# Designs tried in a protein design run: peptides against a protein of PDB entry 9IZ0. Part 93

Target 1, 345 residues: chain A of PDB entry 9IZ0
Amino acid sequence: ITCLGSNGHTYKQLVKGGNDDLRQDAVMEQVFEQVNGFLRSYRKTSQRNLSMRTYKVIPLALKTGVIEWVQDTIPLGEYLDSAHKVYHPKEWSLSTCRKLIAEKQMEDLETRLKVYDLVCRHYRPVFRHFFLESYADPVQWFTTQTNYARSTAVASVLGHVLGLGDRHGQNILIDKTSGEVIHIDLGIAFEQGKKLPVPECVPFRLTRDVVDGMGITGVEGVFRRCMEFTLETLRREEDSLLSVLEVLRYDPLFSWLISPLRRMKKQKMQLENFNQPESGNITTDASRDPKIQRNNVSGESEAERAILKVRQKLSSTLSVEASVGELIRIAQDPSYLALMFCGWS

## One batch from the design tools (peptide; made by RFdiffusion4, then SolubleMPNN)

Design b2_p13_8_s1 (from b2_p13_8, 6 letters changed)
Fold by OpenDDE base, seed 1:
Structure b2_p13_8_s1 (fold): chain B 345 residues (1-345), chain A 13 residues (1-13)
Amino acid sequence: as target 1 above (345 residues)
Amino acid sequence: LEKLEEYLKRLEE
């Protein structure tokens, strides 16, 4: 829809209906705005304009709301699928790669590593071309690539600390003007991704294409340093961040737990889209959402556990540099990446 | 992809 603002400007907006609770997204966007306050207040992050890109979410009902349409964006996964076809037309299709990983999903780690390596050899990174194609001016190219590395660093630290899940290429937008990343569909947070049928085991998305977009230095340079400054800021503002999260503990609309039905649907829809081209409207009558009495006790205990886990991630037991170094290592480790859902790579 | 297509399709409506 297009809305006319009280200021006389027209704004494109998405009306989202269906099964996704936009309250989760709206709450996470509020947390990001508070974190952006901390990043603006700290000299090392402020001097680099470090921020999590946000978008406006207005929940209208439990499953309905309005989302700001982010202009001049493309989903990372859409760009990558298109660019791989252009730059590597003789390599495997993304669908072939995903099928091969899915077929071996129940196999041991050694087999899954061999499959992941095989896929990586037949599906090479291309995301560097986004910046080379879009920005003919060397200053614009360097600026946008720098903005990408900065925004990815902030999103990686926040994604780890808040335990953001479901960070597949369709849930990450690229701003074509700035090169910044915008994270969408924030409904898997506080490590609930580990409760998916295929558990998430990486702290954030740092796939080969995500690294390729950082240019010749990869993770070494702007990205690593901006992760360090972001984590240093969050450790400094730990009590402020935890106080923001404590407000959510008492929000009866916030779900600290991903529902079993939503867990199954998120990964099944991603599998069924690979196997059936038929638009079978399985109108699974969503009317029988069992009134799982959210035993308030279970929600509070999971909120307390989530907040405790955030505190543990902000621990100063390791240096900022050591903590960031370990996060980058784990996020790139083939032993973790090979265990991810086939839609991740 | 379907959630994004459904999301994009709901953007076009």
Scores: peptide ipSAE 0.000, ipTM 0.283, DockQ to the pose 0.073
Fold by OpenDDE base, seed 3:
Structure b2_p13_8_s1 (fold): chain B 345 residues (1-345), chain A 13 residues (1-13)
Amino acid sequence: as target 1 above (345 residues)
Amino acid sequence: LEKLEEYLKRLEE
């Protein structure tokens, strides 16, 4: 829909209806706005303009809401599929890579690592080209690449702390004007992604293409330092952040449990992303429902566990540098990336 | 590129 604002400007908005509870997305955006307050108050983060890019979500009913249309954006996965065809036309298709990973999903870790390595050799990173092709001016190129690394660092720390898990390439938008990342569809938080049929094994998305977008320094430049400053700010504001999350513990509209409908939709999206039809009838026998122990964990007991995990992630037991170093290591570990649906790009 | 990396390093300090 297009709405006329009180300022006389027209705003394009996405109306979601049907089965999507937008309340969780709206709450996560409010948490990010509070965190952005902390980032603005701290000298090391404010001097770098560190922020999580937010978008407006207005829940209208249990299954209906209005989302801000983020203009001048592209989904990361859409750009990468297009760019890979242009820059590496002799390499494997995304379909071929997905098929090989899916065919070996039930194999041992050693076999899955060999397949992941094979896919990686035939599907090389291209995301550096986004900055090179979009920005002819060297200052603009550098500024936008820096903004990308900074925004990715903030999103990575917040993604880890709030347990957003692996954000697939359709849930990460790239702002074509600033180079910043925008995370959308925040319907999985507090490590609920680990309960999916393909579990989210990484603290945040730090795949080869996500790193290639950071330029020649990769993770060892702007990205690592901005992760450190962000984590230092969150550790300083731990009590403030936990107080915000405790309000959500008592919010009857916030679900600490992934709804059966959202779980089914995300399961179906994982399966449909596996089953992009090359016309081969891979009858994925849906009958092996692993007994997801329906532990009737009260929403309150799950909220308490989630808050405890946030507190544990903000622990000062390790230095900021050591904690960030370990997060970067885990997020890039082939042993985790080989287990993901799309860990190679 | 080196001058840009050095400028970036100074902005990070």
Scores: peptide ipSAE 0.016, ipTM 0.429, DockQ to the pose 0.014
Fold by OpenDDE base, seed 4:
Structure b2_p13_8_s1 (fold): chain B 345 residues (1-345), chain A 13 residues (1-13)
Amino acid sequence: as target 1 above (345 residues)
Amino acid sequence: LEKLEEYLKRLEE
């Protein structure tokens, strides 16, 4: 839909209907706005204009709402699939890579590492071309690549701290004007991604293509430094951030747990993305809608565990540099990426 | 893996 604002500007909006809980997205966007306040208040982050890109979410009813249409964006995964076909037309298809990883998902780590390496050799990074194609002016190219590395660093730290899951290439938009990343579909948070059928093992998405977009310095340039400054800011504002999360503990509308329906939907989407032939005999005995008694006690205990994990991730036991170094290492480790749904790009 | 790579090449041809 297109709405006319009170300022006379027209705004495109997406009406999202269905089973998606937009309340989770709205709450996470509010947390990001608070964090953006901290990033603006701290000298090291404000001098670099570090922010998490946000979008407006207006929940209208149970599982329905309006989201801001983020103009001039492309999903990272859409760009990568298109660009890979252009720049590497003799390499494997994304479907072939997905199929091969899926077929080996139950194999041992050694086999999965070999398969991941094989896929990586037949599906090379291309995301550097986004900046080279989109920006003919060297200053715009450098600015947008810098903005990409900065925004990715902020999103990576926040994604780790808040335990954001489902960070696949369709849930990461690239702003074609700024080069900034915009994270969408925020309904998997507080490490609930580890409960997915393919568990998330990395702290954030730092795949080969995500790194290729950072240019020749990769992670060792703007990205690492901006992660460090972001983490330093969040550690400084720990009590403020935890206070924001404690308010959410008492929000009866907030879900600390992935819903079984959302888990099943993500499971189905994972299976469909693998082109596994429907072996028709999954009688989804969907007939037992277990009255999931929301044991309030279980929700409170999960909220407490989630907040405790956030606190643990903000611990000053390791230096900022050591903590960021370890996060970057883990996020790029083939032993983790080989276990992921799409760790190769 | 070599057999698998050869098999996959044949599926994309």
Scores: peptide ipSAE 0.000, ipTM 0.350, DockQ to the pose 0.039
Fold by OpenDDE base, seed 5:
Structure b2_p13_8_s1 (fold): chain B 345 residues (1-345), chain A 13 residues (1-13)
Amino acid sequence: as target 1 above (345 residues)
Amino acid sequence: LEKLEEYLKRLEE
């Protein structure tokens, strides 16, 4: 929908209807706004303008709402598929790579590692070219690459702490103006990604292309340091963050669990994105909602478990540097990445 | 595993 604002400007808005619980997205955006408050209050993070990029979500009903259309963005996955065809035309197609990983999805770790390594040799990272193509001025190039590394660091820490799932290349937008990442479709949170048919086993997305976009230093520069400062801020503001999450415990509208319908929809989308090229009209038929009686008692116990896991991730048992080091290691570890869904790589 | 290694080897050629 295009809306005319009271200021005379036209705003494109995405009206999303169907099985997506936009209330979960709206709540996660509110949590990000609070975290952005903490990042602005702390000197080490404010001096670097560290923030999670947010977008407006207005839930209108149980399954309908308006999402802000983020201008001047591209999905990471869309850019990478296009760029890979340009820069590496002799390498395997993304569809071939996904097919090989999917065909071995039920095999042992050793087999999956061999296939993942083979795919990696025939599908090289290209995301550095986004910055080289988009910015002719060296200062603008360096600034946008720095903004990318900073925003990715914030999103990686928050994504881990809040247990954000479903971080495939279509759910991560790149702002073409700033180089910042924007995470969309926040409906898999609090480690519910581990309940997917292919469990998510990495803390955040740190694939080879995500690293390639950081430039020659990879993770060993702006990214690592900004993760450290972000985690230090969140540990300092632990009680404030937990208090924000406790409000959600008492929200009868918030869903701490992935709905069976959303799980089935994500499974179906994972299968459809495997079998069909980009036909952009997902007409989600409004099939009859079975009134799943949410046993309120089960929701509260899941909220407590989710909050407890957030607290555990904010634990000061390890240094910030050690914690970030381990997160970066796990997120890049082939033994974890080879276990991910074929659309993750 | 041997059949997979043969298949992977054929994909590398």
Scores: peptide ipSAE 0.000, ipTM 0.280, DockQ to the pose 0.033

Design b2_p13_8_s2 (from b2_p13_8, 7 letters changed)
Fold by OpenDDE base, seed 5:
Parts: structure tokens; sequence; C-alpha cells
Structure b2_p13_8_s2 (fold): chain B 345 residues (1-345), chain A 13 residues (1-13)
């Protein structure tokens, strides 16, 4: 829809209806705004303008709401598919790579590693070209690449701490003006991604293209240091962050569990993104919601487990540098990446 | 197609 604002400007808004619980997105955006407050309070993060990019979500009902249309963005996956065809026209298609990984999804780790290595040799990173194409001025190029590395670092730490799942290339937007990342569809949080049919086993998305966008230094320099400063801030504000999450424990509208229906829908969407877009208007007749008796007792115990897991991730047992080093290592480890859903490559 | 079938054959050997 297009709304006329009181300022005389027209705003494009997405009305989302159906099976998506927009309350989860709205709550996660509220948590991000609180975290952005913490990031502004500390000199090390404030001097770098570290923030999680947010978007407005207004839930109107449990399954209906209005989402801000983020202008001047492109999905990371859309850019990468187009750019790969331009820069590497002799390499395999994304569909070929995805098919090859999917066909071996039930195989052992050794076989999956061989497939992942083979795919990597036939599908090289291209995301550095986003910055080279979009910014003719060297200062603008450097600034936007720096903003990308910074925003990716914040999103990586916060995504790990909050256990954000489903971070595929369509759920990560790139702001074409700033180079910043915008995470959308926040409905898989608190490690519920591990309950997907293909469990998520990496702390955040740090695929070869995500690294290629950081330029010559890759994960070293801006990205690593911004992860360290972000994690240092979240550890300092642990009690404040946990207090924000405790408010959600008592929110009867918040779901700490991925619904079976949402899981099945995401699984279908993941599978349908592998088949050519048959323009079939699948009117999923949303009418038969079985009355999920939310046993209140199950929700509270899951909230408590989620909060405990956040606290564990904020533990000072390891230094900030050691913790960030391990997160970066795991997020790039082929033994974890080869286990991911074929849409992650 | 052929390159994929060849790559699959090399993974099964």
Amino acid sequence: as target 1 above (345 residues)
Amino acid sequence: KEALEEALRRLES
C-alpha cells in the first residue's frame, strides 16, 4: 500500500497477511532498538556508528501487519545470482550448485565436504563487485565497504547472541546507498533454526561472498574489531539485555518456539526457491488453524531456556577476542558450512 | 547437464 504521511510524503508499505507472525519481527526490532541504545552509550561503538539496521513493523493482529518498505535495497542473494552470471559466466549456476548439495544432503560429513569443496571451486565469490560497481568515487567506495563490514559485524554478534536463524540471501538486504546490511524476516530466533529440517549449525552467515564484500582484509580489521566492540558492549549490558528479554517471557503474543506451520512454510519456500517460479497462486487456505492450545507452561520454560542461552553466549569465560575469534572460525568452517541447507552456499 | 553428471560420477568414484 502507499500511505500519504502528515508531512505530505508518500510512503510505500508492505501489508503482510497470512501465516507469518509479525509479532516476532516487531519484538526483535524492539530488542534491536534497545541494543542500538547500548551501542550508542559506549565510546568504542558510538565512535564507529555501530548499529543494527532496523525496519518498522506494526502488527495489526497475530498474523497481519504493516512492514516498512525498505527503499534502495537489494536482497544479497539476488545481487549475488546476477553478479555471478556476469563475472563468472563459465562457472556453475546457483541452481546447479544447490542441486548438487541437496542431492548429497543425507550423506556423511566427508561426502558433504567433497561436494561443498567442488561447489566452491565452480562458484567463486563476487560480492566485492557490489562496491566496485556502485561507487565510482574511491572515498565513497571505501566508506560503503566499511559500513558493510561494520553492519555485518553488529548483525553477526547480535544474530549469534539472539540465535537468529534463516539468514539466507533473501533475508539479508543490502542498502545500495550506505552499503549496510538489513536483516529481515526475524521469525526464527533463539536458536529455533536448529529445529529446521536441515539444522543451522553456524552462529551467523559468514559465507565466502559475505567475506568477499569486506574487501582485501576479509574478516580481519574492520569486521573483527567491530565484532569485538559489539560483544564487549553486549557483555557490559547483559543485565539490561536480559531484562528486555524477560519482558517478552510474559508477553502472551510472543512465541519462543517456531510453529510447525511456520517451519513447514519456510521449508516449502526453501524448496520452491529451487524449482523455477511456477506462478501458481497457491492460495494456502489459512482457515484450518488447529487451536494450538499454547500450554502456557511450555512457553515459559522455552523462554527461560532461551534467556539462559543468551546469558551463556554473553559469558566472560573467554576474552572478547577469543570469543569473536572462535565465532569467526566456526562461521567459516567448511565442516559446518557443508552441513547447511543448500541455499546457504 | 554433462558437467554435473561428470562431477557426480567423480564423487561416487
Scores: peptide ipSAE 0.000, ipTM 0.360, DockQ to the pose 0.035
Fold by OpenDDE base, seed 1:
Structure b2_p13_8_s2 (fold): chain B 345 residues (1-345), chain A 13 residues (1-13)
Amino acid sequence: as target 1 above (345 residues)
Amino acid sequence: KEALEEALRRLES
């Protein structure tokens, strides 16, 4: 829809209806706004303009709402699929890579690592070209690549701490003007990504293409240092952050659990991307609903576990540098990336 | 809010 603002400006907005719980997105955006307050108050983060990019979400009903249309953006996955065809036209298609990873999804880790390595050799990183193509001026190129590394560092720390899931290339927008990342579809939070049909096992997305966009230093320099300053800020503001999350414990509209419908939708999308429509009458005998043992874990007990897990992630037992070093290591570990739906790009 | 809820009700109808 296009809305006329009280200021006489027209704003394009995305209306989502039917299946997406925008209340979780709206709540997570409110948490990001509070965290952006902490990042502005701390000298080390403020002097670098560190922030999580936010977008306006207005929930209107249980599954209906309005999302701000983020202008001048592209989904990371859309750019990468397009750029890979241009720069590596002799390499494998994204569909071929996806097929090979899924055909081996039920195999052992050793087999999955061999397939992941094979896919990586036939699908090379291209995301550095985003900055080289978009910015002819060396100062603009350096500035936008720096903004990308900074925004990715903030989003990586926050994504880990808040347990953001479903961080695939379609849920990460790139701002074509600033180079900053914008995370969308925030309905998988507090480690609920581990409950997906393909469990998430990385703290944040730090795939080869995400690193390739950081330039020649990769994760070393701007990205690592900005992760450290962000984590240092969140540890300093732990009580303030936990107090914000405690307010959500009492929000009857906030679901600390992944919606069964959203879980099934993600399961279908993971399966339908592999099923060419063979016209086979698979009478899905809907009668074998796996008895979801409704462990009557009250939503309150899930909120308490989520808040405890956030506190554990903010623990000062390890230095900021050691904690960030371990997060970067795990996020790039082939033994985890080989288990992901799309860990190669 | 109300005008937007009314516009959405008109899109669902």
Scores: peptide ipSAE 0.000, ipTM 0.327, DockQ to the pose 0.024
Fold by OpenDDE base, seed 2:
Structure b2_p13_8_s2 (fold): chain B 345 residues (1-345), chain A 13 residues (1-13)
Amino acid sequence: as target 1 above (345 residues)
Amino acid sequence: KEALEEALRRLES
């Protein structure tokens, strides 16, 4: 839809219908705005303009809402698929790589690691080319690559702390003007990604292409330092962040659990993405309402467990540097990435 | 709000 703003400008809006509750996205965006307040208040983060990029979500009903159309963006996965075809036309297709990983999904870790290594050798990183081709001016190139590394660092810390799941390349937008990342579809939070048919085993997305976009220094440059400053800010504001999450504990509309319907939809999408060629129109006709027995786990007990996990992730038991170092290690570990749906890019 | 909800219902039909 197109809306006329009170300023006389027209804004394109995305209408999302379906089984995904946009209230979860709206709540997570509110949490990000509070965190952005903490990042602005702290000298080390404010001097670097560190923020989680947000977008407007207006939930209208349980299943329907309006999302801000983020202008001048591209999905990371769309860019990577196109760039791999251009820069590595003799390498394997994304569909071939997905098929080989799927065929070995039930095999042991050793076999899955061998297949992951084989896929990685035939599908090399290309995301550095986004900055090289989009920004002819060296100052703009350096600025946008720096903004990418900064925004990815903030999103990685927040993604870990809040347990954001479903961080595939279609749920991460790149702003073509600033180089910043924008995370969308926030309805899998508080480690509910571990309950997906393919469990999420990494704290955030730090695949080879995500690292290739950081340039020559990879994770050891701007990215690591900005993760450290972000985590230091969140540890200082622990009580403030937990107080924001406690308000959500009493929201009867917020679901601390992945809905069985969303789990089934993600399972279907995972299975269909293995069997269908490149025709991107996944019309999920999710018309059947199976009476899914609510397991009697009180939503309150799940909220308490989620808040406890957030507190544990903000613990000062390890230094900021040691904690960030371990997160970066785990997020890049082939033993976890080989178990993921698309851990190679 | 109502006009938007009506436009949304027409996109879901």
Scores: peptide ipSAE 0.000, ipTM 0.333, DockQ to the pose 0.027
Fold by OpenDDE base, seed 3:
Structure b2_p13_8_s2 (fold): chain B 345 residues (1-345), chain A 13 residues (1-13)
Amino acid sequence: as target 1 above (345 residues)
Amino acid sequence: KEALEEALRRLES
């Protein structure tokens, strides 16, 4: 829809209906605005304009809402699929890579690592081309690549701390004007992604293409330093952040439990991100739902565990540099990436 | 507000 604002400007908005509880997304955007306040308050983060890019979410009912249409964006996964076909037309298709990973999903870690390595050798990173194509001026190229590395660093720290898990390439938008990342569909938070049938194993997405977009320095440039400054700010504001999350503990509109419908939808999206319509009857024998004992864990007990886990992630037991170093290591570890749906790109 | 809520109710029907 297009709405006329009280300021006389027209705004495009996406109306979501049906089974989408936008209250979770709206709450997470409010948490990000508070964090953006913290990032503006500290010299090290403020001087770099570090922020999580937010979008407006207006929940209208339990299953209906309006989302801001972020103009001049592209989903990361959509860009990467198109760019791989252009720059590496002799490499394997995305469907071939997905098929090989899926065929071996029930195998041991050693076999899955061999398949992941094989896929990586036949599907090379291309995301550096986004910046090279989009920005002919070297200053614009450097600025947008820097903005990408900065925004990815903020999103990575927040993704870890708030337990957003592996943000798949359709849930990460790239702003074509600034190079910044925008995270959408925040319906999985506080490590709820670890409770999916294919659990999210990484603290944030730091795949080969995510790193390729950072340019020649990869993670060892702007990205690492901006992660360190972001984590330093969040550690200083621990009590403020935990106070914001404690309000959510008692918010009857916030669900600390992933709804069965949302779990099924995310599971289906995990599977559909693999099902481009190759007309093959993959009878997903959905019959082997492992009896995940629904321990009747109260939403309050999950909220308490989530807040405790945030506190643990903000612990000063390790230096900022050591903590960021370990997060970067884990996020790039083939032993985790080989277990993901799309860990190669 | 009301006109937007009414337009949205018409999209849910």
Scores: peptide ipSAE 0.000, ipTM 0.306, DockQ to the pose 0.023

